# Ledger of designs, part 41: peptides against a protein of PDB entry 6GMG

Target 1, 331 residues: chain A of PDB entry 6GMG
Amino acid sequence: DSDDRVTPPAEPLDRMPDPYRPSYGRAETVVNNYIRKWQQVYSHRDGRKQQMTEEQREWLSYGCVGVTWVNSGQYPTNRLAFASFDEDRFKNELKNGRPRSGETRAEFEGRVAKESFDEEKGFQRAREVASVMNRALENAHDESAYLDNLKKELANGNDALRNEDARSPFYSALRNTPSFKERNGGNHDPSRMKAVIYSKHFWSGQDRSSSADKRKYGDPDAFRPAPGTGLVDMSRDRNIPRSPTSPGEGFVNFDYGWFGAQTEADADKTVWTHGNHYHAPNGSLGAMHVYESKFRNWSEGYSDFDRGAYVITFIPKSWNTAPDKVKQGWP

## One batch from the design tools (peptide; aimed at target 1 F251 D255)

Design b2_p12_6_s3 (made by RFdiffusion4, then SolubleMPNN; from b2_p12_6, 6 letters changed)
Fold by OpenDDE base, seed 4:
Structure b2_p12_6_s3 (fold): chain B 331 residues (1-331), chain A 12 residues (1-12)
Amino acid sequence: as target 1 above (331 residues)
Amino acid sequence: EPTSPTGPRLSY
């Protein structure tokens, strides 16, 4: 952790946000103003608006991951992750494609692999699974009932996830969610919980035992989804950034975007909330800014990253951190 | 242990 990270101060509960700054499909504001919006829109527990606590403000101060943290109630574990990879496209492009002028073979293969991921299909898969989970939660008053419902739903849809081991992150995700066990949360009642989604961008070439080329240009074989399920093994994601390709070059190790449980059917109209860096108002990075981006803006990512995963977790239905509709900016 | 993103700032 950077020693210059600062917890944003408390904002009065009744303080209204200042207008956000619109920019090419995004809405931007400083973290303190996001806290004001959060208190007005997302803070509700059992329908009651609440001030963001010191703990929540501390979580938020961690940057992009902090936005997901404060809204999900836990630091991301990334265990239940989905993506979509076009194996045929990858093979065909490797066979028939050519490196660009000045592009190395390793750079070409890394780029082709990156381009073979379909962010929209990955997101859609996560939404599909979240929908199945939500149906399984609706009338389940204990974990056993939830798991039985889930298996039935998967069987009805002939979904490959039905074949996952009982210890798989897919089946263990609910029981491993702290808010599920909290008295004021789920209170061990699945019907009080709902599935939510966030996304992580990261680098594939994290294996330090691999070639330097993989660390610089990506590992074409890393973090691919399993066929049929779409599950990504995230166990090898250690928050290691892309290796520099030139002197003085540096990359960010990850980015997180919060989606929650929006019901908008058009992916392009969904809103993703994320931060630029940890809050350091007195440091070189400066104050943290929060962005509300459309899916196209979020999924575009950066050259820092060649993988995107869409992760499912759970929050209590009594929380308003994942509403059906999210509006960009303020007002 | 919780961590912040490392590296240069992202420009959105």
Scores: peptide ipSAE 0.259, ipTM 0.903, DockQ to the pose 0.910
OpenDDE base, seeds 1, 2, 3, 5: peptide ipSAE 0.042, 0.042, 0.036, 0.184; ipTM 0.775, 0.779, 0.750, 0.873; seeds 1, 2 fail the geometry check

Design b2_p12_6_s4 (made by RFdiffusion4, then SolubleMPNN; from b2_p12_6, 6 letters changed)
Fold by OpenDDE base, seed 1:
Structure b2_p12_6_s4 (fold): chain B 331 residues (1-331), chain A 12 residues (1-12)
Amino acid sequence: as target 1 above (331 residues)
Amino acid sequence: SPTSQTGPRLEV
């Protein structure tokens, strides 16, 4: 429960950030200092800096998900998610692999499933789709034109997404974006919007009707991407953490990383912005910290999670929360 | 209500 969550105080618009602290290839700072950086670098609307509003500071206080929330303008719905899974590797390792010493069969299967996901290929698929969407947005002045452009782009690339239903999250994602409909946002003009990416790490074993082993060690069959499209059905993700395997063990519910719309072609050079926990300066968790991590640091994840998804949403082009280039740390 | 992140994992 986040009952001790506190909204960070306002920072003057002209206040410059203090230097970030380097930590294990990451850049780290306290949430208030991130607000200062955000106001200097990411706050721009139509080229003008903005003070982070009380509402935005409240969103940010939610932790890693708050970083994605403040930059995307909405709480993550995760409806348009992509991943990559190597079915042949999975089958081969199950058949020919052996449990480690002391590893149960369920633990072995869960580990093999986790290791059969490719974070880099999942990220690449999301970037590919976001690029297609951005091309479809460029000259579309209504939703119908956007959808027609999107279908043409998919046909030209022989992409399996062309076979998705018109009501799928893929085709409905733009119309379901609040900022698309806002007068000062997209104003129902697709050409004023751009696709952006964030990532979520989470636990596969969330089904309460499943075996205890699946809840402890993972569900090998859960949250796999559909062949051809790479789409992940996220409908069963309810933010349920991994079940403890030993007394006193506890796991985090999720981790979110904000990428935005960086154009860096080398995945290893991309920067992912995330938080450690909700802001509780007077509580046991303490003040929230914000991290800017390279893809290597982000994609490694933690033992808390056995799934990663790369999610597409949209923001107005007038926002600077997803610039083409992101610099790690400060200065 | 939106869900917050419950804790840190910085197993680096």
Scores: peptide ipSAE 0.399, ipTM 0.894, DockQ to the pose 0.619
OpenDDE base, seeds 2, 3, 4, 5: peptide ipSAE 0.399, 0.318, 0.392, 0.395; ipTM 0.893, 0.794, 0.883, 0.892; seed 2 fails the geometry check

Design b2_p12_7 (made by RFdiffusion4)
Pose (drawn by RFdiffusion4):
Structure b2_p12_7 (pose): chain A 331 residues (1-331), chain P 12 residues (1-12)
Amino acid sequence: as target 1 above (331 residues)
Amino acid sequence: SDYLASRREYLG
């Protein structure tokens, strides 16, 4: 009867996954089967396949956060985040639009703020920034050389990110990555690391001392990207879900999607990996399923979330959790 | 399909 979270059992390294295919842009498989796929195409350490460890299987079983947790080796902090927001569209649709049939002004403002975000440009911004970071760490063998290389290209590219504080989440992103300092990971050598990207969908109205309207319909001024840099201050994100509008209405607090470092230029052809909920086959929600969605399917989101952030972190180059190519389903 | 639908019902 218990809807307790259980850890999926160990899968032998030779066990191949059951086949599955995408339908209308999304593929899904039970977590036990995804572990088999992950071990075949994502588990490599210096080209050697590995079994998903007990710890990794435990992380994965937590739901959507599990895929990102496993692939990055760290619970996601969301410290370095980017998004795109059309300020002019937002200001114009507020002073020119009107609420629709059956909206409070708070609901109208909340929706307009939501629709003013552009998740394609947001992902595109994280893409170009991650590329600058990877070029900066290519031949840099200490952090100082990495930061010098990073600032040099940002200044020459006239990127407002050059003026970020030395201790900001941007410039401290590499040094604050645990695997960067690990002797078996980056070993304080930026050339042994790689920038990767994952996405977080979440709710904007997370201030418990704010009006109910913002908790139910969103805070338009919350989690907006800074101009020029596109950085999103994630410090006030506390994993608080959208408040219900009627009794019985439940919302999920967040969703994580793993992109990695795919080389595909078509943002619409990129694949994003995420789970539906925690693993509980003997319980109410049932077994965890891993979803592999095209970008547009992922960025479609749900009414639970009115905010999207594209996050940059680092993993060692020796890993294979962020390959150049990601295929939906199996084979 | 909405993969969060059952979860929302559970949370509600």

Design b2_p12_7_s1 (made by RFdiffusion4, then SolubleMPNN; from b2_p12_7, 4 letters changed)
Fold by OpenDDE base, seed 3:
Structure b2_p12_7_s1 (fold): chain B 331 residues (1-331), chain A 12 residues (1-12)
Amino acid sequence: as target 1 above (331 residues)
Amino acid sequence: SDPYAKVREYLG
């Protein structure tokens, strides 16, 4: 029950983190210790460390989404999402493949669809677009200049995103970012903002009007990227978990991983920060833990999810929640 | 449960 959620207590600004623990190939720590690390490493505004506010601690307490929330400054809207889907592989496998022993047709189709997504290519697409956006932001002092720069960059690269509607999430993402409009944030100056990336794992079979099989085994046609652009329509994502396939079975509603703006070129060496569940130290779920995982660990996901999207949002350059380099664990 | 919170641990 989410009613057991508790806001982690404040940590002294000068409190150093305890060492992280290895967990399934990733670095793990309790949420309070992450707050300590966050204050030392990520809290800086204009070069000055900040204590995590009560509001930020409350956001963080929501679990994995809280990690993205506190670092991005807003609850994820997931409007500017990218993925990579191999349509040819999907069609070929459906045509020439067959269900495994004991596998239903619906289960087979769901599995084939899941396997037709390429997490690494999806991530690379998001990074590519973020790079283009950052170039467009760099010398733009109003939104009009940013949009003009963006269109020029896309044209130069012959990118299909140049054909998106002006009202699309792609072009409206910046103006819809609260920190962009804040006086102490972007102050409506695009050059004060930078693009950042997070990822969401979720279930495709969320349509209540669809068949039970799709809700159980996935909807092969749902949440596919548009050809050319890689954009995923996330409007139908309502945080609905996978339906149980067996009595007593339950699934997680979503998973969020924070990447930020790391410059590491090798995807496998990038670090993703996420949490296990909302913070309930006095409840059945227990205290929230924060994980820092390499891309391999993050992208593998869980059977709870059959979709992965890589989302672009924006933060002020004055924030240090998205540094060029992220070190896994502590020290 | 709050749909905006991660309400369960990973099940694997």
Scores: peptide ipSAE 0.231, ipTM 0.841, DockQ to the pose 0.150
OpenDDE base, seeds 1, 2, 4, 5: peptide ipSAE 0.101, 0.210, 0.231, 0.201; ipTM 0.742, 0.830, 0.838, 0.826

Design b2_p12_7_s2 (made by RFdiffusion4, then SolubleMPNN; from b2_p12_7, 6 letters changed)
Fold by OpenDDE base, seed 5:
Order: structure tokens, then sequence, then C-alpha cells
Structure b2_p12_7_s2 (fold): chain B 331 residues (1-331), chain A 12 residues (1-12)
């Protein structure tokens, strides 16, 4: 019940966090304590620590998406999304594999499709593209210069993204970022911005006009990355959860994980920040908890989801919501 | 049901 959502109260700027709790390789804490950590570590604007505003606390209260929302400065649009899909593996398994005992054909195909996605390669592709974008941003003082730099970088690397048109999410992402246009943000200066990454887990079988089997077990053909670019068309993602396969079963609509701009080369050592649900301290769900997970924990996902996308957006360099290094937990 | 909020009760 969304009516139970509550905005967490303000935390004093000087209040230090309580220790996080370890949980299955993750570091966990209640949302108010995360606010304390956020103010100490991530709140800095132009090097100055800031109290999380009421607006930011309200964004955060929405759960996993709230973590990405408060750190990116905008509600996720998910337009610039990347993934990696092994087409050969998929075809081979469909041809030579067989359903498990008790597994329907539709369930088999859905599972095979899910397993044909490579989360690590998808993440790596997003990081690669983000790096290209960051190089293009570095010395560009207007959008035209940024776009020219991008085209040059892509040409040098023989990247298929060079074939995207000017209206594609790839080229339009920066100009569509509100913080880019803000005076205290990018101020229309690309060199003041940097690319950041978050991830979304969601269900492939969202088409209500498709078969019930696809809604229950996944749509093997949905939300695949385009060859060469790795771009995923997210236009059909409407936050529709998986359909129940048995009585009493229910699934959640999505999960978001914030990565930012960590420079850790080993994917397995990167930290992903996410929430469990909206903040409902007086409701059945209880208080929102925030998790800082390693990539292994994040990428594992849940049965609720059969797709993972890695999304690029932009924030001002003056923000510290995406530092080079993220420490898991507290202290 | 809020389409902008996850309603998962636990992680692990």
Amino acid sequence: as target 1 above (331 residues)
Amino acid sequence: YDPYAKVRKYLG
C-alpha cells in the first residue's frame, strides 16, 4: 500500500552513522542511518557537506529507485541502457537442450533466455561507453563540441554507436539531463558533467497482448541488446511485474542499484547501493533498508526479474554522489 | 500499488 509511504525525518548534519549490519556479503542499514552516511560521504557540493533536503529525503523514501533518484538527481528514465546477450548460446541451448523435469516449454525458453544474458559483460559495456563519454566531456564547453568529440572517439574505436542518429538516447542523453542546464550544475558546460551508471532489474514479459506463458515465464525475445552497440530498447518497460505461476505468489516490479562512477577495475569488487522497499515505518513493510552490495550480490538478482540493464546518465562533477571509490558499510 | 516503488520485504 503506497499510502503507507513516509518521508524520513531530517538528520543533523554532524550526526555520524551507526555501524552497518553484515548480511550475506552485503552491508545493511535502516534508511535514516543511510541518510547520515550520505551526508557525511556523498552530500558534498563543490566540496562542501550538505544536509539532505526534504525533497531528496522524499525521493529516497521510494526504495531502491529512491537511492538512484537521490544520487543521480532525477527519476530514472532508463533510456540509455546496455546489456550483453549471447545469441549463439541461446540458439544452441534451445536446439540441443531440453526442459527439466516438470518444466514447461515456455518456462524452459524463458530460463534459457535469462541465462543467455551476461551481467558482467553488460556492465563492462556500460563502463566502456561511460569512459568514452567522459573523454568527450572533458574538454567540451558546449554540446556541439561534446557531440563532435563523441563521434571522433567512436570512429577511432570503430564502435557501432557511431551509426546512431542525433535523436538517439545515446546522443540526446546529456541535453536531456536537467542538472546539465542548472546554473549550479553543469551550466550548459559539458566539461562540468560526468557519466554515471546504475542498473535496473525488471521482467521481460510485460506485454499484456502476449501469451500468458510469456507473462509468467518471460518473453525470450524481449529487451535484447542491439548487436554491436549493446543498446536495449527500454520503451516497453512499464514497470509491470512478473505474473504469478502459482496461487499466492507475487512479484515486485523492479530493482535499482546505484554504481556511480567507481574506478575499481575488478567488477567483483564494485559496490552497488540499493533499497528493499519504500519507507513504511508504520506499515506492514516496515522501515526502508539500504544495502551496499558487491557486484556478485547485485547481479544475482531475484526470480522476480529476468532482465538486467546497465544505464548511463550524467551528474555534475561538483556532486560527490558518485565518488571514485565507495566503501561498503560503516565504519 | 505504487508503480514507482519496490515492495520487496527482504533481501538475501
Scores: peptide ipSAE 0.052, ipTM 0.792, DockQ to the pose 0.127
OpenDDE base, seeds 1, 2, 3, 4: peptide ipSAE 0.049, 0.038, 0.049, 0.049; ipTM 0.789, 0.759, 0.787, 0.786; seed 3 fails the geometry check

Design b2_p12_7_s3 (made by RFdiffusion4, then SolubleMPNN; from b2_p12_7, 6 letters changed)
Fold by OpenDDE base, seed 1:
Structure b2_p12_7_s3 (fold): chain B 331 residues (1-331), chain A 12 residues (1-12)
Amino acid sequence: as target 1 above (331 residues)
Amino acid sequence: MNPYAKVREYLG
């Protein structure tokens, strides 16, 4: 019940965090302690620490999506999403494999489809594209210059994204970013912006007109990346959870993980920040907790979800919510 | 803490 959500109180700007705790291979803390860390490490605007505003604390209180929200500066739209799917593996497993004992055909196909996604390759594709975008942003002082640079970069790399329509989320993402247009943000100057990445986990079987089997076990054909580009059409993602497969079973709608703009080349060493649920200190769910997970922990996901997408958006370079290096936990 | 005990809220 969302009615018991509470905005975390303000923390003094100079208050240092308490130590994080290990939790299943990741660093974990309560939301107010994350606010303390955020103010010390990520709050900087033009090099100056900032107290997290009431509005930002309210965004954060929404849980995993709140972590991405406060750090990206906007509620996730998920329009520019990437993934990697091994079509040959999928076809071969369907042809040569068999359902496990007690597994239905639909369950088998859904599982095989889920396992045919490569999270690491999906993440690497997003990082590759973000790098191209950052090069295009670097010396561009208006959107036209940015788009010209982007097209040149793509042509030089023979990237299939060069064939995308001008109205594609790929080309329109910057102009659709609120902070790009803000005077104290990008001020319509692309060179003041940088590309950042977050990830979303969600359920493929969201079509209410499809079979019950697809809603329970996944839609093997849904939310696949386009060949060559890796782009995923996210328009049909309506935050609908997996349907129960047994009495009393329930699933969560989504999970979000914030990566930002880390420069660590080894994917396994990158840190992903996410929350468990909305902040309800006086409710049954309790206080919100924030987790800082390595890629292996994040990409493992949960049985609630059979899709993962890696999404690109933009923030002003003057923000420190996406630093080159992220340290797990505290101290 | 149970890492699977998650309830998400969103706008809309």
Scores: peptide ipSAE 0.036, ipTM 0.750, DockQ to the pose 0.240
OpenDDE base, seeds 2, 3, 4, 5: peptide ipSAE 0.034, 0.035, 0.035, 0.101; ipTM 0.742, 0.745, 0.748, 0.736; seeds 3, 5 fail the geometry check

Design b2_p12_7_s4 (made by RFdiffusion4, then SolubleMPNN; from b2_p12_7, 5 letters changed)
Fold by OpenDDE base, seed 5:
Structure b2_p12_7_s4 (fold): chain B 331 residues (1-331), chain A 12 residues (1-12)
Amino acid sequence: as target 1 above (331 residues)
Amino acid sequence: YDPYAKVREYLG
């Protein structure tokens, strides 16, 4: 029940953040304090600091997805998602492995599938593709030029993405980005845009027509990346959480982590910004908290999820929501 | 609940 969600109040533009506190190896703060940091660090448009608008604060109040929403400018569509799955490992473990003591066959298969995904390789694939896109965006002043550049880059690298059709999310993502068309955004100029990355953790067993076992323990065949491209079909993701395996058990519907466009080469040193739940200061959940986690903390995920995807979208270069370097915590 | 909002806290 999210009817108790509240939009955080405005924070004065000159209000400095309070110090973050450590929490499980990450930096944590209440949402209002994150707004203060956001205004000081990430709010800049064309180099000018901005107060977070009421609309943006409302977006933010949605929780972890709100962090990605406010920084990307749109609710995540997750159309351009990447992951890495070790098919050989999966097949081998299913063939030669066995369930643990007390583990059902369905639970075993779900676990093996989950363990066959590599979060780091998925992240690296997304970064690789984002880099290609950024090169294609550079000096392209119309969509046609961008697409031509992109195809050339892919051909040079012998990337399987070159075989995607024109209607693929890969090629249509830019034109479908609202900020690309805005006068004070991209203004239909690809060279004014840059690729950014966020991640989503979610549950594979979302098909209501499938077996109860798949909904409880995971669907081993769902949301796998396509060979060669690494693209994940996210069309069947409906934000449905894992089904309970015991009375009283409940699971989170999803988790979003904002990476942006950090240039840190070491994945382990990258910072991911996310939230715990929607903002409900007067409800049972309480106030929303924002986390700035290192990749280790982010990629570990939770038992609530058995899939992780790394998604590419676009923002105007004039925004500072995706800086080259992100500092964890405050000060 | 709103399926587009982050629901529940992490259990650990």
Scores: peptide ipSAE 0.301, ipTM 0.877, DockQ to the pose 0.131
OpenDDE base, seeds 1, 2, 3, 4: peptide ipSAE 0.273, 0.268, 0.272, 0.270; ipTM 0.856, 0.855, 0.860, 0.853

Design b2_p12_8 (made by RFdiffusion4)
Pose (drawn by RFdiffusion4):
Structure b2_p12_8 (pose): chain A 331 residues (1-331), chain P 12 residues (1-12)
Amino acid sequence: as target 1 above (331 residues)
Amino acid sequence: NPDIFASRRSAL
């Protein structure tokens, strides 16, 4: 009867996954089967396949956060985040639009703020920034050389990110990555690391001391990207879900999607890996399923979330959790 | 595509 979280059992390294295919842009498989796929195409350490460890299987079993947790080796902090927001569209649709049939002004403002975000440009911005970071760390063998290389390209590119504080989440992103300091990871050598991207969908109205309207319909001023840099201050994100509008209405608090470092230029052809909920085959929600969605399927989101953030972190180059190509389903 | 959170929301 227990809807307790259970850890999926160990899968032998030679066990191949059951086949599955995408349908209308999304593919899903039970977590036990995805572990088999992950071990075949994502588990490589210096080209050597590995079994998903007990610890990794435990992380993965937590739901959507599990895929990102496993692939990055750290619970996601969301410290360095980017998004795109059309300020002019938001201001114009507020002073020119009107609430629809059956909206409070708080609901109208919350929706307009939601629709003013552009997740394609947001992902595109994280893409170009991660590329600058990777070029900065290519031949840099200490952090100082990495920061010098990073600032040099940002200044020459007239990127407002050059003026970020030395201790900001942007400039401190590499040094604050645990695997960067690990002797078996980056070993304080930026050239052994790689920037990767994952996405978080979440709710804007997370201030418990705010009005109920913002908790139910969103806070338009919350989690907006700074101009020029596109940085999103994620410090006030506390994993608080959208409040219900009627009794019995349940919302999920967040969703994580793993992109990695795919080389595909078509943002619509990129694949994003995420789970539906924690693993509980003997319980109410059932077994965890891993979803592999095209970008538009991922960025479609749900009414639970009115905010999207595209996050940059680092993993060692010796890993294979962020390959150049990601294929939906199996084979 | 079906809503993957539909059953989860009802359990909350």

Design b2_p12_8_s1 (made by RFdiffusion4, then SolubleMPNN; from b2_p12_8, 5 letters changed)
Fold by OpenDDE base, seed 2:
Structure b2_p12_8_s1 (fold): chain B 331 residues (1-331), chain A 12 residues (1-12)
Amino acid sequence: as target 1 above (331 residues)
Amino acid sequence: LPDIYAKVRSLL
């Protein structure tokens, strides 16, 4: 229950953040201090620093998803998602591998499926596609020009995405972005927009009509990327957590990490911003904390999740929520 | 938004 969720108070525009604390290779701070950093570093619209609005603070209070929400300008829809799955590894391990001592067959298959995903390759694919999209956006002053550019870029690269339907999330993502249509955003001009990336970790075994084993140990066949494109159908992701395997056990519904549009070529040096839980300073969970993690820390995930997806969306170039360089912590 | 849209437990 998030009934005890509280919207963090406003922070003065010129208030500098307190130093972040190191935590397991991450930089950590309380949400109120992240708001201070956000106002100093990420809040800029057309080069002007902005105070985080009450609405934005409310979005942020939702936890890790709130970090992505405030920086992307919309609640994640996860429609344009990428992953990498090694089919050969999966088949080989299922054939030649053995369940561990005490591991059920379903648990074994779920684990093998999880281990067959490659987070780094999934991220690389999303970055590749985002780069193609950014080239297509650069000189396009209407959606038609953007789509034509995009198709041309994909054809030049012999990318399987060129065969996607015109109504697919891939081609419709820009037009479905609220900030693209906003006067102070894209104003229907693709060249004013840029592609950005966030990641979601979630549970594969979300189908209520499936076996209990799939809900407990994962669905090996769920949320796999399409061959060639790397696209993941996220339509069946309903934020349902892993089912408990023992009494008193509980799992988290999801984890979101914000990357934006960093230009760091080394994946391991990229910074991912996320939150621990919704903000409940007077509740049992306590105050929300924000983490800036390196890719290794982010991609490691948790036992709560057996899937990772890297999602592309768009923001106006006038926003500074997705800078080329992100520095961990403060100062 | 309903609770399903918030991260309801701490991972860290």
Scores: peptide ipSAE 0.357, ipTM 0.918, DockQ to the pose 0.126
OpenDDE base, seeds 1, 3, 4, 5: peptide ipSAE 0.357, 0.254, 0.344, 0.311; ipTM 0.915, 0.888, 0.914, 0.905; seeds 1, 3, 4 fail the geometry check

Design b2_p12_8_s2 (made by RFdiffusion4, then SolubleMPNN; from b2_p12_8, 5 letters changed)
Fold by OpenDDE base, seed 4:
Structure b2_p12_8_s2 (fold): chain B 331 residues (1-331), chain A 12 residues (1-12)
Amino acid sequence: as target 1 above (331 residues)
Amino acid sequence: MPDIYAKVRSLL
């Protein structure tokens, strides 16, 4: 029960973090220590450090999604999501492959579908699109100018996104970003905003009207990217976890990883920030821990999830929650 | 009911 969730206490603005604990290529710390790091490194508004507010600490307390929430400024809507799916691989494996010993047909199909997604290509697509968006934002002082720039950039690259409807999440994402409209944020000036990326891992078999097999082993046809654009329709994602396949088995509802706007060209060297669970220091789950993982550790995922999406949103350039370089751990 | 908007179990 999330009823035992607690908001972490305030940390003094000048309090330095304790060292992170290295673990299997990750850097780990307790949530309160992450708040200290966040205040020293990521809290800056217009170049000035800020104490994490009570509201922000409350957001953070939600776990991995809280890390994305506090850094993006809004609860993830996941509207502008990208992935990469190898349709030929999927078809060929279904045709020529066979279930493993003891594997059901539904389990086989679900596994093959999962394995047909490419996390790295999905991430690269999101980075490509974010780069295009950032170029479109750079000198645009109103939304119309931004959209015109965006269309020009897409045309120059012969990108299939140029064919998206004007009301699509792709074109509406900026105007639907709260911080874009804030006086101390974008103030309706696109040139004050930047594109940022986070990732979500989730379960495909969320349709309660579908077969039990799809809920247990995945829906091979769900949450595939559209050809050419790479866009994933996330409208049917309701944070429903995988259904148990055996008594006593339970799965996690989702995992979120914050990337921001790192400029590191090597995907394997990028850092992803995420949390283990909601903060419940007096509950069964215990205190929330925050992890800074390399892409390999992030993209590996868990058996709880068979889908990954890379989502674009926007933050004000005056925020330092998405720096070009992210250092793993502390110091 | 568990808050579906919070991560309700640890993966790590």
Scores: peptide ipSAE 0.260, ipTM 0.872, DockQ to the pose 0.129
OpenDDE base, seeds 1, 2, 3, 5: peptide ipSAE 0.216, 0.213, 0.235, 0.234; ipTM 0.858, 0.851, 0.867, 0.865

